# Designs tried in a protein design run: peptides against a protein of PDB entry 3KDP. Part 118

Target 1, 230 residues: chain A of PDB entry 3KDP
Amino acid sequence: PFLIFIIANIPLPLGTVTILCIDLGTDMVPAISLAYEQAESDIMKRQPRNPKTDKLVNEQLISMAYGQIGMIQALGGFFTYFVILAENGFLPIHLLGLRVNWDDRWINDVEDSYGQQWTYEQRKIVEFTCHTPFFVTIVVVQWADLVICKTRRNSVFQQGMKNKILIFGLFEETALAAFLSYCPGMGVALRMYPLKPTWWFCAFPYSLLIFVYDEVRKLIIRRRPGGWVE

## One batch from the design tools (peptide; made by RFdiffusion4, then SolubleMPNN)

Design b2_p19_3_s3 (from b2_p19_3, 16 letters changed)
Fold by OpenDDE base, seed 3:
Structure b2_p19_3_s3 (fold): chain B 230 residues (1-230), chain A 19 residues (1-19)
Amino acid sequence: as target 1 above (230 residues)
Amino acid sequence: DFEKWQKEQLELALKILEE
C-alpha cells in the first residue's frame, strides 16, 4: 500500500503503522496455528525422494502460493479503497498524481471527478475514511487465509476447524479490527475513522475468491501430486 | 445512532487536525 502510494502518487490508502499491526498482530497466528496443527498425513508420512531438492521445491511452491494469496489480499484492500473514493466523487483514474495537491493544506479547491471542489479538511476526512475499511478488508481476507493455511493438501471441509489456535486467531483478528474501527480516538491516533458495519461485507467476495482459489489448488494437488500449483 | 456517533468522531478528528 505504501509503495503504491509513492509510485502512483495517490492518497494514502493505509497508514504504515496499521500495516505493521497487521503483520505483527495477525500474521503470527497462522504460524502458531501451523506449529500446533497435527501433521498433514501425506506430508509427514511420505518420505522425500530427494530431501534436498524436494524440500527446496516445496518451499518455493509454498512461497508462490502465499504470494498469490497476498496479491489477492492487496487487491481486495485497494478495491475497497477505490470504491470508497468513487462513492465520494473520486474515480480511480483521477487519483493518479493527485497526492501532491491532496496533501497540500493550502489548496482548498481540489476537484473531484465531477467538478466538485474539496477543501483540505474534506479531503482528509475522505482519506481517513478509507483507512479503516482498507484495514478491515485485509482482516476479512485474512480470515480466509487463516482457514486455508491449516492444511496444504486437504480441503477445509475435510480437515475441519478443530484447531483451537486457528479459532483463536480468527477471534483475535476480528477483535483487533473491531477495536481499531470503533474505539474512540482511533481517528486521531491511527487516522482511522469509524467504519460503517456494511463495509465489513465489502471484502467477502475476495475472501470467497481466496477460498475458491485454495480449494481448486488443493484439488489439483490431490489429483496431480508434485505439480507446479503446490 | 451510529451515523451520529461517526459524525461526532469525524468532527473531533477535524478539530485535532486543525490544531
Scores: peptide ipSAE 0.133, ipTM 0.752, DockQ to the pose 0.050
Fold by OpenDDE base, seed 4:
Structure b2_p19_3_s3 (fold): chain B 230 residues (1-230), chain A 19 residues (1-19)
Amino acid sequence: as target 1 above (230 residues)
Amino acid sequence: DFEKWQKEQLELALKILEE
């Protein structure tokens, strides 16, 4: 999010404090939950392989998986960000290079895509309105990510959600998102304005896409052991 | 009503930003 903010010079989609909340408050418990996840059923049935080669392969696969997951999370967040700004009159193309004028408190006539002028205060309200749904979108996408990361080859339907820690992590993330979104004073303290409940569903298509993609991938792996998608 | 509450929060935030 921050990199795209710098590169594209768009209004900041997510505040620094909110980023810290994601890193420390949202990602920590899920990471722990994955560490204590029950062994995959197919892994337990496999004979030991060469630990040296398998370690390298596993590290690469984990790195790739986290990289892909992070990319999809970012895409989901930015999608929500662009939708909100578009609903407020700022189309994505118009946001490019707008940051300089956007953050200038002395410019009170920044035009949106439709020629409407926005004061500094109005712009900041819209910006802060984006922070909360961006955060929530990441959390919603993380639900899918956590579930799919539980297994490498088995479907979620086959392996099931047996780890109570994972379930706890999902609830903790959701509770944190709800707290930050709806607790009085968060708009002032964290610049996170209250989120309409409908915005929780904005990320669902992405979560579903990730889920479907992963299930298809796993299906291919099961049908073609040792394939390139593993 | 959530929309009413949200509006109140936004109005409050506006006042703070204007100060």
Scores: peptide ipSAE 0.134, ipTM 0.758, DockQ to the pose 0.049
Fold by OpenDDE base, seed 1:
Structure b2_p19_3_s3 (fold): chain B 230 residues (1-230), chain A 19 residues (1-19)
Amino acid sequence: as target 1 above (230 residues)
Amino acid sequence: DFEKWQKEQLELALKILEE
């Protein structure tokens, strides 16, 4: 997200502190899940046929899958960002290169796509209004990711521990999202303004897209074992 | 109630941005 912000020179879609909260909070659950997966795979003593190559392949497959899912997740966040800005009169094309003027406190006549002038304060409000939905979108998309990760394990014992970790992760992320979205002062502290509950549903199509993507990926892997899609 | 609360939070944030 931050790279796209720099490259496209658009208004900041997600605050730096919020990004840190994602990195430290939401990404920790997948990391813990992966650590437990490795630990459980080690416990199950199913020696891979070739320990060096099979571990490397599995790590590469997991890394690629998570990289792709992470990209879809980011796209979901940006979609929400662009929808909110478009609803406020800023079409995506108009946002390109606008950051410099957007962030300039002394420019109070920045025009939207319809010729309406926006003060600095008004622009910052709409910017900060985007941060919360972006974060919530990431969390909702991560629900799908976490569920997908669960379906990869065949062991009932792994399912049990993974279920507890999954449920805890889902709860933690949702609680964090709710806290950041609705706690007083978050607009000032984290530049996250309160989110209308209806915006939680904006991410659902992307969660569905991730499910479809994963099912298609699994189908391709089943049909072509060893393909690039692993 | 939510919209009112949201508006209050936005107004508060605006005041802080003006400081």
Scores: peptide ipSAE 0.166, ipTM 0.768, DockQ to the pose 0.050
Fold by OpenDDE base, seed 5:
Structure b2_p19_3_s3 (fold): chain B 230 residues (1-230), chain A 19 residues (1-19)
Amino acid sequence: as target 1 above (230 residues)
Amino acid sequence: DFEKWQKEQLELALKILEE
């Protein structure tokens, strides 16, 4: 995600510390959850044709799937970011290359897409207003990721949510999001202003998208064993 | 209540931006 900001030179939608909180607080839970998850019957019944090559191929396919999910997560966050900025008068096209002037405290007349001038303080308020929704969007999308990581081939509806560690992970992630969004001083410490509850729903379409994507992927795997989509 | 709290957080953030 940070690479896109460097390339596009747009106002920073999320702080580095917040990114670290995501990585350390949420990304480890799926791995732990999988360790205690009930083994899929299809995985256990699969005879390795070549233990060395098949393992490597499977690792690559898993990596690709997580990469795709990560891209969808990032897109969800960016969508929320652009919506908020657009509602405040900054259209996405206008944001390209704007960061230099945006971050300059001595420029108090940065124009939005409609010719309105914004002071440094006003711009930073809008920026920090975007940080929290961006983060929350990632968290909400990551709920779907946590759910789908339980199984490789089986549908969530077939496997169910029996893993208590997964449920704990969802709770932990939600609690972290609530803490960062609503704890006093987060606007100062993490540049995250408190979020109106309505913005939590902005991410739901993307969570659904990930869920549908994974279900379709798993369906393809079941219908075409040994395919490239595994 | 939420709006008042948001205002307080905003004021706090603005003070830091002035530094």
Scores: peptide ipSAE 0.161, ipTM 0.770, DockQ to the pose 0.048

Design b2_p19_3_s4 (from b2_p19_3, 17 letters changed)
Fold by OpenDDE base, seed 2:
Structure b2_p19_3_s4 (fold): chain B 230 residues (1-230), chain A 19 residues (1-19)
Amino acid sequence: as target 1 above (230 residues)
Amino acid sequence: DFEKWREEQLKKALEVLEK
């Protein structure tokens, strides 16, 4: 998000501190959950063809899969960002290069995509309105990520949610999202405007997408053992 | 009530930005 902000010169989609909260808070929970998950019996039963190369290949494939999930998370966040801005008259194309004027408090006539002029205060309202749902979107997508990290091969429906750490992670992320969204002073501290409850649903399509992606992936793995999709 | 509260939070945030 920050890199795109710099490269595209768009209004800030998410605060740096909030990004750190995601990286250190939400992204660590899946890692911890994985550390306490039992190894899948099918993985343990596999004889390595070449212990060095097979391990490296497997690690690479796993890293790629999680990298793809991370990309979907980012896309979900940006989707929410662009939806909110579009609803307020700023189409995505119009946002390119707008940062300089957007952040200038002395310019009070920034035009949206429809020629409406926006004061600095009005622009900051819209910006801060984007920060919170961007974060919440990432959290909601992370719910799916936490669930799918439980297994590499088995369906979520088959394995169930027996991991207490997983359940704790889901609760923690949800609680954090609620705290940052509704705690007084978050607008000042983190530039996060309080979230309307309806915006929690904006992330659901992407959460569903991750579930579908992972279920399809796992289905392919079950049907084609040793495939590149592992 | 919730919307009024949100507006209040926004005003506080803007006051900080103006400093």
Scores: peptide ipSAE 0.173, ipTM 0.774, DockQ to the pose 0.049
Fold by OpenDDE base, seed 5:
Structure b2_p19_3_s4 (fold): chain B 230 residues (1-230), chain A 19 residues (1-19)
Amino acid sequence: as target 1 above (230 residues)
Amino acid sequence: DFEKWREEQLKKALEVLEK
């Protein structure tokens, strides 16, 4: 996300606090999921396979899958960002290269896509209004990961333990998202302004996309000899 | 009710940014 911000020179889509919350809170759930998938793969490959080669392949496949999921999550966040800015009069094309003027406190007449002038303060309110929804989008998209994890696992008992850990992680990140979004003073303290409830739905198409992606992936794996390579 | 509250929070945030 930060790289796209630099390359496109758009208003900052994520705040520092938001990034920290993703790294420390949100990313824990995928990491735990990945660890369990690796462990399950290691158990299954104790069969007469070349355990060294097969383990490496599985670890790479799992890492690649979660990497791709992370990219979809980021896309969802950016989608939410662009929707919010568009609703406030800034179309995506207009945002390209706008950062320089956007971040300049002394420019109080930045025009939106419709010719309306925005003060620095007004612009920053809109910018910071995007930070929380981006984070929330990531959280909502991660709910799909929970569903994916449930459907990938063959052992009901193992699923139960994994689900408890995942549910706990998702609860924490969701509670954090709600706190950051709706606690009074968060706009002043952390530059995370209150989120309209409708913005939560911006992530849903991407959650569905992740689900579809994973089902397709699982289908491909099932077609290969040797069964599930998680 | 929520929108009014949100607007109030945004106004407070604006006041801080203006300083």
Scores: peptide ipSAE 0.226, ipTM 0.811, DockQ to the pose 0.049
Fold by OpenDDE base, seed 3:
Structure b2_p19_3_s4 (fold): chain B 230 residues (1-230), chain A 19 residues (1-19)
Amino acid sequence: as target 1 above (230 residues)
Amino acid sequence: DFEKWREEQLKKALEVLEK
């Protein structure tokens, strides 16, 4: 999100601190899951048939899967961002290159897509209104991963461990999202305005999308082993 | 009400922006 902000010169969709929170919350879960799977394998004295290749393949498959899911999550966040801005009069095309004028406090006549002029304060209200829903959207989309992980593995032990780790990660993310959304002062401290409860549901279509994507991916893998979608 | 509380938080945030 921050890179897109710089490259596309759009209003900042999500604060740097919140991006770091996402990275710590989302990317750590796969890493921990992999670490526990290796530890469990060692405890069970399960000798892999080929320790080097099997580990590498598994790590690659997991990394690709989570990378793809991460892209869908980011897409969901940006969708929410663009929806909020569009509802406030700023169409996506109009946002391109707008950052310079958007962030200039001395320009109080920035026009939206409909010719309405916006003061600096008004623009910042809209911007900070986007930050919280963006973050929450990412969190809610990750809830679909719980179902995905449950259906990926037939091993009760591996499934159980992954579920515990994943549930813990999702709990932390959800708790963080709730904290950032509803704790007094977050609007001042992190430029995240309080979230209207209805915005929690905006991510649900993307959660469904991830679920469908994973099922389609699994279907393709079953029909065409070694495909590019792994 | 939540909406009143939200408005108060927004107001505080704006006050900081104006400084």
Scores: peptide ipSAE 0.198, ipTM 0.793, DockQ to the pose 0.051
Fold by OpenDDE base, seed 4:
Structure b2_p19_3_s4 (fold): chain B 230 residues (1-230), chain A 19 residues (1-19)
Amino acid sequence: as target 1 above (230 residues)
Amino acid sequence: DFEKWREEQLKKALEVLEK
């Protein structure tokens, strides 16, 4: 997100507080959940077929898979960001290079894609309106990520949701997202303005994409044991 | 009504930014 912000010079999609909340709230809980995952996961039970050759390849494949999932997560966040800004009159193409004027408090006539002028305060409201749903989007995408992390080869439909710690993690992240989104004063204190309920659904296509991606990957692995995707 | 409540929160936020 920050890299895209620098390259495209767009309004900041997420604030420092939201970044911190993502790092502490959405990354830590999954890590704990996975660390204490019950013995039902096939990930730790299956040793490499050839420890000398397959270990490095396996690590690379895992890293690649998580990298791809991370990219999908980022795309989901940016999608939500662009949708919200577009709803407020700022089309994606118009956001390119807009950051300089956007952050200038002395410019009170920044035009949107439709010629409407926006004051500094109005722009900041819109920006901070993006912070909350960006965070929520990450949480929603993390649902899929957490679920698929339970197994490496088996479908979620085959393995089931028996990990209570995983379920707890999902609820904790959701509760945190709801708290930050709807607790009075969060807009002033954390620059996380209240989220419209509809924004929760912006991430769903990307969560589904992650799920489908992982299921297809796992299907390939099951059909081709010892293949390059394992 | 949630939308009314949200609008009120946004107004409060705007007031803070204007100060």
Scores: peptide ipSAE 0.205, ipTM 0.806, DockQ to the pose 0.050

Design b2_p19_4_s1 (from b2_p19_4, 16 letters changed)
Fold by OpenDDE base, seed 2:
Structure b2_p19_4_s1 (fold): chain B 230 residues (1-230), chain A 19 residues (1-19)
Amino acid sequence: as target 1 above (230 residues)
Amino acid sequence: EEEVKEVLEKALEVLELVR
């Protein structure tokens, strides 16, 4: 999100405080829960990793985590961001290069896509209104990410949902997201303004896309071991 | 639009209180 903010010169889609809430709040417990996942049924049939040649984090893993899944997450967040700004009169094309004027406190006549003028204060409210839905979108997409990370090869349907700590993590991150989104004072303390409950569903297509994509990937790996998709 | 306006107005009121 921050790279696109710089490159496209758009209003800030996700605040630093909100990023910290993701990294320290919603990601920590789910990530720890994966340590308690049961081994895949075929794990003993696989050759052990060679510590001298095989890296724990290889180019394929980076490509999957950041290049594919991370891209889908970012797209989900930006989709929510653009929808909110469009509903407030700022179409995506109009946002390109707008950051300089958007962040200038002395400019109180920034025009939206329909010719309406926005004061600095009004613009900042709209900006902060985007932070919470973007955050919630990431959490919803992370549900799929956490579930797909349970296995490397087996389907989630084959592995099942027996890890009670992982299930707890899913509820915890959701409860934390709801708390941060709706608790009184969070708008002042964290610049996280409350959102309509309907915004939670905005991310569901992307969460489903991640899940389906990974299940198809795993299916290909099972049918063609040693392929570039592994 | 009216609901968004109402949320924006409430947010403005909160910001004015904190300023």
Scores: peptide ipSAE 0.000, ipTM 0.241, DockQ to the pose 0.040
Fold by OpenDDE base, seed 1:
Structure b2_p19_4_s1 (fold): chain B 230 residues (1-230), chain A 19 residues (1-19)
Amino acid sequence: as target 1 above (230 residues)
Amino acid sequence: EEEVKEVLEKALEVLELVR
């Protein structure tokens, strides 16, 4: 998000505080929950990793985690961001290069895509209004990410949802997201303004996309063991 | 548009209360 913020010179899509809430709040419990996941049924059929030749973090894992899933997550967040700004009169094309004027406190006549003038305070409210839905979008796509991380090769439908700690993690991150989004004072404390319940649904297509993508990937791995997708 | 305006107005009210 921050790279696109710099490159495209758009208003800040995700605040530092919201990033910290993701990293420290919503990611930790789900990540810990994976330690309690049951082993895949075929794990004992796999040869042990050779610590001399096999990297723990290989190019495939980096490509999958950052290059594929991470990009889909980012796209989901940006989609939500653009939807909210568009609903507030700022079309995506108008946001390109707008950051300099957007962040200038002395410019109080920044025009939206419809010619409406926005004061600095109004713009910052809209910006901060985007942070919460972006955060929530990340949480919603993390549901899929957490679920797909349960297994490397087996379908989630084969593995099932028997890990109670993972279910608790999903509940906890959702409850935390709801708390941060709707608790009075969070707008002041964390610059997380309340979001419309409808904005939660902006992430669902991307969450589903992640899930489907990974299930297809796993299906390919099962059908073609030793492929480049593994 | 009206619902977005209402959320924005509420957000503005909260910001004004903190100031």
Scores: peptide ipSAE 0.000, ipTM 0.224, DockQ to the pose 0.044
Fold by OpenDDE base, seed 3:
Structure b2_p19_4_s1 (fold): chain B 230 residues (1-230), chain A 19 residues (1-19)
Amino acid sequence: as target 1 above (230 residues)
Amino acid sequence: EEEVKEVLEKALEVLELVR
């Protein structure tokens, strides 16, 4: 979010405190839960990693985690962000370079895409209105991320959902997201204004996309071991 | 949050210089 904020000079899509809530709050328990996942059925048929030659984190893993899945997550969040701003009169093209004027407290006549003037206070309300749906979008996408991380090669349907700690993690992150989104005072404390319940569903297509993408990837790996997709 | 904002503002200034 911050990279696009800087490069495109757009209004801040996600607050720093909200990012910390993702990294330390919603992701911690789910990440720990993966340590309790059952071994894949073929794990004993794989050669052991050589600690001297094989990196724990390889280029393929980085490419998948940051380059593919992370990009889909970011796209989901930014989609929600752009939709909210568009509904408030700011089309995506108009947001490019707008940050300087947007964040200036002394400019109270920033025009939207339709010529409506916005005061500083009005702009900040809209900005903070984007933070919560963006956050929730990330959490919903993380459901798919957590599920796909259960296995490297086997389908989730082959592995099953037997890890109770992982299931608990999914509920915990969802409950925390709901708490942060709807608890009174979060607008002041975290600059997260309450979102309409319908915004929870906006992330579902992206969550499904991640799930389908990874299942297809795993299917290709199973059918063609040692391919470029592995 | 203010420190992070300050770091980001400095990063923006640097990016503006490189642009």
Scores: peptide ipSAE 0.000, ipTM 0.259, DockQ to the pose 0.017
Fold by OpenDDE base, seed 4:
Structure b2_p19_4_s1 (fold): chain B 230 residues (1-230), chain A 19 residues (1-19)
Amino acid sequence: as target 1 above (230 residues)
Amino acid sequence: EEEVKEVLEKALEVLELVR
């Protein structure tokens, strides 16, 4: 998200505080929970990794994590961001290059896509209104990401949801997201303004997309072992 | 639009309380 903020010169889609809440709050417990996941049923049929030749983090994993799943997650967040700004009169095309004027406190007549002028204070309210839904969107897509990370090859339906720590992690990150989104004073303390519950649903298509994509990928791996998709 | 306006109004109210 921050790279697009710089490259496209758009208003800040996700605040530093919200990023910290993701990295330290919502991601940590779910990530730890994966250590308690049951081994895949076929793990004993696989050859041990050669520690001298086989990297823990290989190009395939980087491509999958950052190039595929990470891009879908980013698209989900940006979708929510663009929807909120569009509802407030700023169409996506108008946001390109707008950051400089947007962040200038001395410019109080920034025009939206419809010619309405926005003061600095009004713009910052809209910006901070985007941060919380973007954050929540990331949490919702992380549900799918966590679930798909349970297995490398087997379907989630084959593996099941037996990891109680993972289930707890899903509830914890959701509860934390709700707390940060709706607790009084969070708008002042964290610049996380409350969002309507309907914004939680904006991420669901992307969460589903991640899940379906990974299940299809795993299906291909099962049918064509040793392929480029593995 | 009306729902976004309500959220914006609440955000403005919070900002006014901090001033």
Scores: peptide ipSAE 0.000, ipTM 0.228, DockQ to the pose 0.044; fails the geometry check

